# Ledger of designs, part 29: peptides against a protein of PDB entry 5EG6

Target 1, 151 residues: chain A of PDB entry 5EG6
Amino acid sequence: RLRSQTVSTRYLHVEGGNFHASSQQWGAFYIHLLDDDESEGEEFTVRDGYIHYGQTVKLVCSVTGMALPRLIIRKVDKQTALLDADDPVSQLHKCAFYLKDTERMYLCLSQERIIQFQATPCPKEQNKEMINDGASWTIISTDKAEYTFYE

## One batch from the design tools (peptide; aimed at target 1 R47)

Design b1_p22_6_s3 (made by RFdiffusion4, then SolubleMPNN; from b1_p22_6, 12 letters changed)
Fold by OpenDDE base, seed 4:
Structure b1_p22_6_s3 (fold): chain B 151 residues (1-151), chain A 22 residues (1-22)
Amino acid sequence: as target 1 above (151 residues)
Amino acid sequence: MPLLSGPVPYYKNAKPIKAPAP
């Protein structure tokens, strides 16, 4: 199970004061669980407990302290993000990071850039949004607060 | 159609505050 802890994810990387993509390095981020009603800002209250899909989280670079806006971690099923899944986050499955309070914007890797990708509503399934492969992330728990290079 | 947006905004100095014990 995933909790507020340091995690690693491929491609997402902080270098030179900005978020970049690296195909050979795993970025180290601390994932913080927030209340659903937590306001956006530099300061935020961290909650204890295991992280479930649908909950609000903050990703903070373990090295630089840089943070992304509030995200909702969502379960991925094939090419879709599930809007109503609430089971515990599994490291065996990919996830998507919805930028909270946006119009279906998700954290996305496009070539060597980290961008926002607007998901498309699924016409036949109201509880799903169509995302691309770049918006599907693999995260693993780690006790390391450093980037890991993979050859 | 799905759209690609600009860069993701960020905060330079995150300040996580641990919730007080109940």
Scores: peptide ipSAE 0.351, ipTM 0.794, DockQ to the pose 0.829
OpenDDE base, seeds 1, 2, 3, 5: peptide ipSAE 0.335, 0.324, 0.324, 0.262; ipTM 0.786, 0.771, 0.780, 0.731

Design b1_p22_6_s4 (made by RFdiffusion4, then SolubleMPNN; from b1_p22_6, 10 letters changed)
Fold by OpenDDE base, seed 1:
Structure b1_p22_6_s4 (fold): chain B 151 residues (1-151), chain A 22 residues (1-22)
Amino acid sequence: as target 1 above (151 residues)
Amino acid sequence: MPLKSGPVPYYKNAKPIKAPPA
């Protein structure tokens, strides 16, 4: 299970005052759990507890203090983001970061840049929307974590 | 319809605040 803690993610890092991508680097970030009704802003209240899919989080660069807008961490199934998953976040699975209060915009790696990219609705599956590979992220904890395995 | 993309806004100085005691 994942909680508010320091994490690392491949490609994403901060350099020169901007978010950049590097195939050889893992960025160090702190992931903060927020309340669902937390307002956007420079200041935010951090909540305790294990992070579940569907919850609002903040990613803050551990080095520079730069932060992304509020994100909703969503479970990824193949090339789709699950909209209704609410189980605890597993570091064994890929995740997607939906930019909160946008029209299906997700944090995405494109070339050497970090952008937001719009997901495509799944007409046959209302609880899913299609994301590209660049919008699927892997995060690993830099702290001790607890995992649950299923068959 | 074409998919939308664009830059990601950010904050230069994040200020996380611990929740006050209950």
Scores: peptide ipSAE 0.314, ipTM 0.796, DockQ to the pose 0.887
OpenDDE base, seeds 2, 3, 4, 5: peptide ipSAE 0.233, 0.202, 0.159, 0.127; ipTM 0.730, 0.712, 0.686, 0.669

Design b1_p22_7 (made by RFdiffusion4; failed a check: the pose's geometry)
Pose (drawn by RFdiffusion4):
Structure b1_p22_7 (pose): chain A 148 residues (1-2, 6-151), chain P 22 residues (1-22)
Amino acid sequence: RLTVSTRYLHVEGGNFHASSQQWGAFYIHLLDDDESEGEEFTVRDGYIHYGQTVKLVCSVTGMALPRLIIRKVDKQTALLDADDPVSQLHKCAFYLKDTERMYLCLSQERIIQFQATPCPKEQNKEMINDGASWTIISTDKAEYTFYE
Amino acid sequence: FLDKPIYSSTDNSKSDKVMLFN
């Protein structure tokens, strides 16, 4: 959110995009700190904490973003030292692991990576673009099937 | 509900799904 500005992470046409009309449901999988990038990867059980490495996988298309470090957001900054459990409707940032401070970011409908600004005296913090702050919430679905 | 943590599993039927929005 930048209420009219609200966009959702979604996958269509073979790309991740920030949609104003539809939202995707993504598996969020914990990965070990030393797992490497690839189409194949190992996931682990447990509750998600800030600072941990995760994979987001579209429940519909099966496509995934690169490994991400989920980080807590305070106003406009990513807190690199935060390690408490990720909770419902928390503001999060996703650092693309092994990059120069590149975060998952929207530019209107586009999903891009955007470089964070290091903070002056507080070096456990990085300033992030407004499009790099994401609110997270668990999802569910009900299905009914009938025929005449 | 807001304090409920999000869970990950090797089994997709036990792993939480999330919606992300900006």

Design b1_p22_7_s1 (made by RFdiffusion4, then SolubleMPNN; from b1_p22_7, 9 letters changed; failed a check: the pose's geometry)
Amino acid sequence: SLSKPIYSSTDPEKNDLVGLYT

Design b1_p22_7_s2 (made by RFdiffusion4, then SolubleMPNN; from b1_p22_7, 9 letters changed; failed a check: the pose's geometry)
Amino acid sequence: SLSDPIYSSTDPSKNDLVGLYT

Design b1_p22_7_s3 (made by RFdiffusion4, then SolubleMPNN; from b1_p22_7, 11 letters changed; failed a check: the pose's geometry)
Amino acid sequence: SLSTPIRSSTDPEKNDLVGLYT

Design b1_p22_7_s4 (made by RFdiffusion4, then SolubleMPNN; from b1_p22_7, 10 letters changed; failed a check: the pose's geometry)
Amino acid sequence: SLSTPIRSSTDPSKNDLVRLYT

Design b1_p22_8 (made by RFdiffusion4)
Pose (drawn by RFdiffusion4):
Structure b1_p22_8 (pose): chain A 148 residues (1-2, 6-151), chain P 22 residues (1-22)
Amino acid sequence: RLTVSTRYLHVEGGNFHASSQQWGAFYIHLLDDDESEGEEFTVRDGYIHYGQTVKLVCSVTGMALPRLIIRKVDKQTALLDADDPVSQLHKCAFYLKDTERMYLCLSQERIIQFQATPCPKEQNKEMINDGASWTIISTDKAEYTFYE
Amino acid sequence: SGHTIHVIQPHIPEGKEKLKAA
């Protein structure tokens, strides 16, 4: 959110985008700290904590973003030292692992990476673009099938 | 809700599993 500004992470036309009309449901998988980038990867069980490495995989298309470090957001900053459990409707940032402070970010409908600004005296914090703050929530679905 | 990511967090009985992305 930038209520009219609300956009959702979604996959269409073979790309991730920030949609104003539809939202995707993504598997969030925990990865070990030393797992490497690839089409194939190993996932682990457990509750998701800030500072951990994750893969987001579209439940519909199966496509995935690069490895991300999920980080807690306070106002406009990513807290790199935060390690508590990720909770419903928390604000999060996704650092693209092994990049120069590049975060998952939206620019209108586009999904891009955007570099964070290091903080002056508080170096466990990085300033992030408004489009780099994402609210997380678990999803579910009901399905009914009938024929005449 | 803000800019929102809807998530599913599956449980893995074996503890770890290998996956492949499309």

Design b1_p22_8_s1 (made by RFdiffusion4, then SolubleMPNN; from b1_p22_8, 7 letters changed)
Fold by OpenDDE base, seed 1:
Structure b1_p22_8_s1 (fold): chain B 151 residues (1-151), chain A 22 residues (1-22)
Amino acid sequence: as target 1 above (151 residues)
Amino acid sequence: LGNTIGIIVPKIPSGKEKLKAA
């Protein structure tokens, strides 16, 4: 039998030009709000205001400038992403990042890698998609470009 | 916290505050 170990918090980080997850370091990102009709690209027009679920966002590393593709931030209820939620995003609440214009692909952590995970439709609830725990994220605020901590 | 993303904000808000775009 394998020994049971407690999984520690993992943070999105950029290293060597790649996105990954770390238990000791986290990158500090800017989250930009985009228009719904904004096209994909390295250059984009941003909007001001509080971010609501269902809106299109860009996550940009404050240090490297690397960005993920356009994402739709979605509210999470248990292990489901809500497709029709539109209330303001709360930092302490779990959220999911749908890769815009994909077939239910979500930003997901698998081990130390950032991957895309395909959500499964909820047959009985058309406004929900089933995601795994790796596709659930918590946003925390930071004032540092990069943070390193020791456990 | 689980999977976590650090977001830079002009002022560190309380955890109950809503997320403002950069």
Scores: peptide ipSAE 0.360, ipTM 0.835, DockQ to the pose 0.246
OpenDDE base, seeds 2, 3, 4, 5: peptide ipSAE 0.358, 0.350, 0.348, 0.343; ipTM 0.837, 0.832, 0.829, 0.830

Design b1_p22_8_s2 (made by RFdiffusion4, then SolubleMPNN; from b1_p22_8, 10 letters changed)
Fold by OpenDDE base, seed 3:
Structure b1_p22_8_s2 (fold): chain B 151 residues (1-151), chain A 22 residues (1-22)
Amino acid sequence: as target 1 above (151 residues)
Amino acid sequence: VGNTLGIIVPKIPEGEKKLRAA
């Protein structure tokens, strides 16, 4: 017998004051563009325009206002994060979120938890880092603050 | 399929796939 299994989609969500992953519920986030030299903090100056890979961003929950640390959004090619891509970010294309000023730490989903995953350098490609599937994200636009999916 | 992040974006033209900052 041939058995097939599919991986369920998980969503970034905020509940109980924590970031977590849900298979049924997702939160809508604001993605703010920051200057490269912007310091970490609850208050920050934002920029307008289309976001490009390699730029510094802040993800803020539209409901709670909770924010993740400064992230660098990076383009994903297969299971690698590209370090030098700078083209505009396209929705529905896979991306990764590097935690700024860390040693290759990326925003990662593990089960229902949001963790930091340390990418591995690519020996043959200096402009790439190997990430796991949990560190790959797909961005979708929405006008809803919160969505609950029912199958 | 995979990890999905919902982003509230400013008004964008129909068919625009580029991500605009909030």
Scores: peptide ipSAE 0.454, ipTM 0.868, DockQ to the pose 0.258
OpenDDE base, seeds 1, 2, 4, 5: peptide ipSAE 0.447, 0.429, 0.454, 0.417; ipTM 0.863, 0.861, 0.865, 0.835

Design b1_p22_8_s3 (made by RFdiffusion4, then SolubleMPNN; from b1_p22_8, 10 letters changed)
Fold by OpenDDE base, seed 5:
Structure b1_p22_8_s3 (fold): chain B 151 residues (1-151), chain A 22 residues (1-22)
Amino acid sequence: as target 1 above (151 residues)
Amino acid sequence: LGNTLGYIVPKIPEGEKKLKAK
């Protein structure tokens, strides 16, 4: 017998010096806003203000201090990332994280692993790239460094 | 929710939905 497909929720987490996705635990991250010309590195200059789509950000684990590479946060329309959106980012609105200076690579969840997924160009829409469901993220606020969910 | 990222909100007004950088 076949079971109905269900949607699962996964949370970005850091454990054992690695980024992964957990169904039971989530980490808390700082989101730093960078200048467009900021170089990659452990040390970086940050900006103040509300984050807009198209801007460069750094995700830093509040517990370990580990960081992902520089990301450009992009607006998501269904299964496409918008390349030219520049309005403010809001919580609970789906977004995608483009790995800066790559060929359409996006932060993606595959099973329990965090990987890079290469988006494909949209043939009829130059301002869009096609992503998969694993490359779509929801951002929520938290006041805890780490949260564990128990069923 | 699907893939979810938890972030520590800096000092912002209560009820604000927009993301503010640390």
Scores: peptide ipSAE 0.325, ipTM 0.841, DockQ to the pose 0.260
OpenDDE base, seeds 1, 2, 3, 4: peptide ipSAE 0.288, 0.319, 0.284, 0.303; ipTM 0.670, 0.812, 0.778, 0.831

Design b1_p22_8_s4 (made by RFdiffusion4, then SolubleMPNN; from b1_p22_8, 9 letters changed)
Fold by OpenDDE base, seed 1:
Structure b1_p22_8_s4 (fold): chain B 151 residues (1-151), chain A 22 residues (1-22)
Amino acid sequence: as target 1 above (151 residues)
Amino acid sequence: LGNTLGYIIPKIPAGEEKLKAA
């Protein structure tokens, strides 16, 4: 049985004071690295270096200054988020953003909307949580994006 | 059927392969 699917691309963007997923516009985001014990707030202390999975990050729109809550960046393996991965984050590799201190809530896109998606536990794999496709993100620089999508 | 891929453009120096903190 033949199945056909259409793949579309959306970018995280801020418009009208809200985060959304745009097919035509993209925001350039500062991805700040925080200490694990950093509290939630508009003011925070950042760390230098390469970000590793499992670490706490803040995504801040470079234009508007709007930010998402503290996120833990997690490695994605197929449809699962890994809870114990700690290697450096690579661009072009899928990742997930766990909303820190929530019950398995992840940053997710649904059409043009940015929502929270609750991951499902993996009963037999305690180090994994099942996420949907919308909760899997790719971090990609502009030059790489142009190459990937247009060349 | 449709599938949407989400992308995030980081504000980082050019030439980086891994994700460097801003």
Scores: peptide ipSAE 0.678, ipTM 0.921, DockQ to the pose 0.111
OpenDDE base, seeds 2, 3, 4, 5: peptide ipSAE 0.672, 0.665, 0.667, 0.670; ipTM 0.919, 0.918, 0.918, 0.921

## One batch from the design tools (peptide; aimed at target 1 T45 L99)

Design b1_p23_1 (made by RFdiffusion4)
Pose (drawn by RFdiffusion4):
Structure b1_p23_1 (pose): chain A 148 residues (1-2, 6-151), chain P 23 residues (1-23)
Amino acid sequence: RLTVSTRYLHVEGGNFHASSQQWGAFYIHLLDDDESEGEEFTVRDGYIHYGQTVKLVCSVTGMALPRLIIRKVDKQTALLDADDPVSQLHKCAFYLKDTERMYLCLSQERIIQFQATPCPKEQNKEMINDGASWTIISTDKAEYTFYE
Amino acid sequence: SSDISWHHHPRYKKKGETEFKSY
């Protein structure tokens, strides 16, 4: 959110995008700290904590973003030292692992990476673009099937 | 800022298992 500004992470046309009309449901998998990038990867059980490495995989298309470090957001900053459990409707930032402070970010409908600004005296914090702050919530679905 | 990359056909394996599975 930038209420009219609300956009959702979604996959269509073979790309991740920030949609104003539809939202995707993504599996969030915990990965070990030393797992490497690839089409194939190992996931682990457990509750998701800030600072941990995760893989977001579209439940519809199966496509996935690169490895991300989920980080807690305070106003406009990513807190790199935060390690508590990720909770419903928390604001989060996704750092693209092994990049120069590049975060998952929207530019209107586009999904891009955007570099964070290091903080002056507080170096456990990085300033992030408004499009790099994401609210997380668990999802569910009901399905009914009938025929005449 | 720059474009982002992603995976089109990822496979996963649970820790302790032997086979990679698709979504």

Design b1_p23_1_s1 (made by RFdiffusion4, then SolubleMPNN; from b1_p23_1, 16 letters changed)
Fold by OpenDDE base, seed 1:
Order: structure tokens, then sequence, then C-alpha cells
Structure b1_p23_1_s1 (fold): chain B 151 residues (1-151), chain A 23 residues (1-23)
């Protein structure tokens, strides 16, 4: 389960062939590790091993099979995406999903929609990009349970 | 920190791809 870091908690889910954000509904996703040189296509080969920040991944809905474009999963520190972090991805850390081969576009929640948000370069820190709260995600266990959050 | 996922080299075929709006 993917949850955005926003004032109102929203979950990523797939409905009607589209990716949505919902406070009530969420989808379970597989995060598949790909080789860095894996091409975009209808089929992809999953790489063996644990997923690390900086690696290329595919998010695939466990039910529908709907997928996002290739993403690079990046570690988040406060409001910045780290471009050079390479430790194993942890559920304890926030993450961002860079859309591969774009101009700093990240998977982002805006209202109830999933959009691309363009990160701003950090002039003082070339290894970081500024993202908004909607582009910061937490990965939560896919145990089938319903929770209500108040922030 | 705990690793999130581990896969053993399967091959997948996606059912579809959602569209995104750039902002």
Amino acid sequence: as target 1 above (151 residues)
Amino acid sequence: SRPLSYYKNPKFRRAGESEFRAV
C-alpha cells in the first residue's frame, strides 16, 4: 500500500483503468525490480534481489495488473529526494518515485488525482531535488485492513 | 532498516498503463 505524505491521507489505487488517490480505497501493488537498462514495454523482466534506492522499479496493481511507467525509487529526506541514496528500501523511510527518462517528474498526489510533479533542483546540493508533500510516499504492509487517520 | 521486497527474476506482462497529467 502506498500512502502519500499529505495533510489528508490518501492511498494510491487503480480503478477503471486509471490511477487514483482515495482516502477510503487503496490498492495493493507489487514493486518489481528491473535492470537499469530495461526498456519500457508491455513485458518486463524482474531482477532478482532486494530493492535499493536509485533502482528502476515497476509498480503493478496486484489485482488488475495495471502498471505505471518505469520509476526510479528514491529516498526522501524532509522535502527533498535524494539522488544518490542506494541503501535498501525500507518501510521506515519516505520515498519518491521519479518517472524514468523525464525532466525531474515525480509521482504526485494532487487533490484526488495522480499526476507528475516537476521537482526543483537544489542549487546548493546537486544530489537533491525539491519535491512537494504530494510526491512523498510511505510504503505500508499490504495486510488487508482498514484504518482511519486524523492529522 | 528492513528491505521492502525481494523477487527471484520473474517475467511479467502488464495489463495497462495509466495516463498522467504533468504539473
Scores: peptide ipSAE 0.177, ipTM 0.550, DockQ to the pose 0.074
OpenDDE base, seeds 2, 3, 4, 5: peptide ipSAE 0.148, 0.026, 0.028, 0.268; ipTM 0.703, 0.564, 0.503, 0.739; seeds 2, 4, 5 fail the geometry check

Design b1_p23_1_s2 (made by RFdiffusion4, then SolubleMPNN; from b1_p23_1, 13 letters changed)
Fold by OpenDDE base, seed 1:
Parts: C-alpha cells; structure tokens; sequence
Structure b1_p23_1_s2 (fold): chain B 151 residues (1-151), chain A 23 residues (1-23)
C-alpha cells in the first residue's frame, strides 16, 4: 500500500497585521494553554501544564503580537481532525486548529490567505471531522516551556 | 465570511503552559 503524507509548502506567517501563508517566511508563535471555560476577548489567562490535543489554546505571533481567536488544537489523522484525541502535542504531528464556538470552522490556508474552512462531519466516525489539506498543519518546530510573564 | 478576526497584543493575565512553535 502506498503511503502519502501531506507536507506543507507554505508557512503560517504574520505580515502587515495579517495572518497569511508564506512560501518564504515562517512565523514563530506562542501557543498558550487556556482553560476550556476561558472567554473570548482582549485578555486571556494561561493555565499550567503541557498542551494536549483537544485543549483550548491562544496562538500569538511572537514578533508582532497578533493573535487569533481561541482555538482548539486537534490531532490530525490523514485528512481528518480527531475530536477525542488528548495526547500531548508533539513536533512531528500534524494538527488542526478549530475555531472555538464555530460550526466546525478550522484555520486553513488558501493560496496566500489564511481563512476559515468548514470541516465536514465524518458519517461513520462521530469522533472525526474531514478537513482539507490546507487545514492540516505540520508542526515544524516546537519548544515546550512554562513561561513567566511580568506586566 | 471565511475571514478571520485578529487581536493585537492581547493581554496575558497569567503565565503558564506555553509552547513556542512554527507551522
């Protein structure tokens, strides 16, 4: 059987105050672990612990400070997002970013743009949602840390 | 709309579990 793996040829990047997909430049982002009950807004509280799939996170560009709305990071199996995976996020995994409190909207690259893509329910597997390749992100670098922040 | 809304420099009220990543 043939094995295929989707490798991203574009990187998530922030430029000019916008998230975009770049073939040349990659952004470095902080993924902050949030409580599941954390509200959307201009403020957020980071909880202690290592990030696992299924958890709510805040993605913030380390250079520009630009941030996305609350996301749920989900493990990807082929072209499906797993809704119940809860193992630690790892560097070699593919992941998907569900826009929290949406109808299956995921962070997706489309050409140079970063958009929302609506996943399709998997009819035979309720714990999976079908995503396109643009909504599957390969973690190319990661450094787990517990940061100390001073205002 | 398929566009995204962004925040600029959202305030982190408390530090904790954070990972530094690229995609």
Amino acid sequence: as target 1 above (151 residues)
Amino acid sequence: SRDLSYYKNPKMRKAGGTEFVSF
Scores: peptide ipSAE 0.569, ipTM 0.935, DockQ to the pose 0.367
OpenDDE base, seeds 2, 3, 4, 5: peptide ipSAE 0.555, 0.563, 0.310, 0.441; ipTM 0.932, 0.934, 0.874, 0.913

Design b1_p23_1_s3 (made by RFdiffusion4, then SolubleMPNN; from b1_p23_1, 16 letters changed)
Fold by OpenDDE base, seed 2:
Structure b1_p23_1_s3 (fold): chain B 151 residues (1-151), chain A 23 residues (1-23)
Amino acid sequence: as target 1 above (151 residues)
Amino acid sequence: MRELSYYKNPKMRKAGGTEYVSF
């Protein structure tokens, strides 16, 4: 008899200049809505509106200023990321973060590390990609933020 | 396993649709 393994709950956090997965500490992040044609880089332009699944976003740590590359936030159904969902993002649903312009790479926790995980296509469901539990995220807190940057 | 690359203190050129979240 082999015991079933349960994945531990961890939070996205930034420490020591790195994103990591912490079992005790959670980070606070700004999630910025970008245009679909926004280019990758150190600078970005935020568009107006509420964030919907399928849209391009920029995730920035509110404390350290550390940021990830452009992401597409996708709705999660069980162990699959939905490619065509476009309803407003809700903290009641799990989400996945596709690294934009990659071959199905998703933001994923592995032990204490944050890595890229390559999703597997669903042969019979073209609107879905299979992800693991570490690539499925839950919004645990949210608030509308108004922020203006001055050079 | 592929590691992520990060930006340090990126600049936001325009204010707009922003949410404050934790995961």
Scores: peptide ipSAE 0.307, ipTM 0.876, DockQ to the pose 0.364
OpenDDE base, seeds 1, 3, 4, 5: peptide ipSAE 0.514, 0.513, 0.284, 0.206; ipTM 0.928, 0.928, 0.869, 0.828; seeds 1, 3, 5 fail the geometry check

Design b1_p23_1_s4 (made by RFdiffusion4, then SolubleMPNN; from b1_p23_1, 13 letters changed)
Fold by OpenDDE base, seed 5:
Structure b1_p23_1_s4 (fold): chain B 151 residues (1-151), chain A 23 residues (1-23)
Amino acid sequence: as target 1 above (151 residues)
Amino acid sequence: SRELSYYKNPKYRRAGETEFKAF
């Protein structure tokens, strides 16, 4: 007979005007698809359509309206982010959020803070970058989800 | 510094709501 073991998890949320991590609370966000040429700013235009890996997105807190800078959503395989994946985003797969126009910086959870983590290039695989576990995310659609993620 | 910058009260069209969890 096996005993169940509790594993700690961390969630992205906004509290007190800052992005935080929590082991108890899910963060609810709008994920907005942007044009690839959309400029950075507090105002932006949302595109229609299903989100694919490699596309530019904005994450906006559904409660406070706070938003992160433009991100590129990337598919994750094991401990690497895939740079050339372009299929529809799937809830079955881990994903990573590359901060657009940075030197391999990814949205990362470290302890209770949201930081940028610099991925390491894969010398033998130019289409991959090594990321840590804190930079790997799951996306769970809520009842308010208007975008469909494929399984 | 590896802290993330953010914007407050952006103007946008409503899209899908999702929950995010770190692996």
Scores: peptide ipSAE 0.027, ipTM 0.517, DockQ to the pose 0.325
OpenDDE base, seeds 1, 2, 3, 4: peptide ipSAE 0.058, 0.203, 0.031, 0.046; ipTM 0.530, 0.709, 0.563, 0.526; seeds 1, 2, 3, 4 fail the geometry check

Design b1_p23_2 (made by RFdiffusion4)
Pose (drawn by RFdiffusion4):
Structure b1_p23_2 (pose): chain A 148 residues (1-2, 6-151), chain P 23 residues (1-23)
Amino acid sequence: RLTVSTRYLHVEGGNFHASSQQWGAFYIHLLDDDESEGEEFTVRDGYIHYGQTVKLVCSVTGMALPRLIIRKVDKQTALLDADDPVSQLHKCAFYLKDTERMYLCLSQERIIQFQATPCPKEQNKEMINDGASWTIISTDKAEYTFYE
Amino acid sequence: SNKSSDIPEDLIAHHAKPTSKPS
């Protein structure tokens, strides 16, 4: 959110995009700290904590973003030292692992990476673009099937 | 100025294959 500005992470046309009309449901998988990038990867059980490495995989298309470090957001900053459990409707930032402070970010409908600004005296913090702040919530679905 | 670009395509998994870690 930038209420009219609300966009959702979604996959269509073979790309991740920030949609104003539809939202995707993504599996969030915990990865070990030393797992490497690839089409194939190992996931682990447990509750998601800030500072941990995760893979987001579209439940519909199966496509995935690169490895991300999920980080807690305070106003406009990513807190790199935060390690508590990720909770419903928390603000989060996703750092693209092994990059120069590049975060998952929207530019209107586009999904891009955007570099964070290091903080002056508080070096456990990085300033992030407004499009790099994401609210997380668990999802569910009900299905009914009938035929005449 | 800060850098911005598209996420490299080779980092995006079009057919992700998660494997569960054994206990």

Design b1_p23_2_s1 (made by RFdiffusion4, then SolubleMPNN; from b1_p23_2, 11 letters changed)
Fold by OpenDDE base, seed 3:
Structure b1_p23_2_s1 (fold): chain B 151 residues (1-151), chain A 23 residues (1-23)
Amino acid sequence: as target 1 above (151 residues)
Amino acid sequence: SAFSSDIPESLISRNAKPVKAAK
């Protein structure tokens, strides 16, 4: 189970003051659980407890302190993000990061770039949105605050 | 239609400041 802690993510990295993608490098981040009502900003209140799908999180680079916008972590089923999953986040599954308060925009890897990608609704499955492979992320919990992992 | 774009810089925090909730 995942809680507010350090994590490793494949591809996502910070270099030169910007988020970028590396297929051979894992970034070290803090994942912080936020209240659903937490506002966007440099400062934010971190909550204790296990992180569940559907909850709001902040990803903060452990090295630079740079952070992405507020994200809703969602469970991935094949090439779809589940909208109603609320079980604890598992390292056994890839996840998607919905950019909070957007029209189905998800954190996405595109070659060397980190972008937002708009998911496609699933008409026959209202609890799912279709995402591309670049929007599926692997998270590994770690006790290491600062490290570099190369594949 | 689906599209992709850059994440707005205004939403990127340069110096994130996590604060533990008061007990």
Scores: peptide ipSAE 0.646, ipTM 0.917, DockQ to the pose 0.925
OpenDDE base, seeds 1, 2, 4, 5: peptide ipSAE 0.641, 0.651, 0.628, 0.643; ipTM 0.916, 0.918, 0.913, 0.916; seeds 2, 4 fail the geometry check

Design b1_p23_2_s2 (made by RFdiffusion4, then SolubleMPNN; from b1_p23_2, 10 letters changed)
Fold by OpenDDE base, seed 2:
Structure b1_p23_2_s2 (fold): chain B 151 residues (1-151), chain A 23 residues (1-23)
Amino acid sequence: as target 1 above (151 residues)
Amino acid sequence: SAFSSDIPEELISKNAKPKRAPK
């Protein structure tokens, strides 16, 4: 299970003061659990406990301290993000990061860039949204706060 | 249809400050 802790994430890293994507890199980040009503900002209160799908999180670069906007971590099933999954986050599954308070925008890698990509509704399955491969992330817990490695 | 765009710069924190109770 995942809690507020350091994680390794493939592709995502910070370089030159900006978020950057590389297929050759695993970046080190803190994932912080937030309250659902936590406002956007550089300062935020971190909650204890195991992270569940559907909860709000912050990803903070362990090296630079740069952070992405508030995200809702969602479970991925094939090429879809599940909207109503609420079980504890499992590192056996990929996840998607919905940019909170947007119209279906998800954290996405495109070439070497980190962008937001709009998911497509699933007409037959209201609890799912179609995402592309770039919006499906692998995260692994680690005790190496500032460790980044290259493949 | 779907679209993509840059993440608004103003939503990216340059120096995040997580607040935690000491353990």
Scores: peptide ipSAE 0.650, ipTM 0.916, DockQ to the pose 0.719
OpenDDE base, seeds 1, 3, 4, 5: peptide ipSAE 0.642, 0.648, 0.644, 0.646; ipTM 0.916, 0.918, 0.917, 0.917

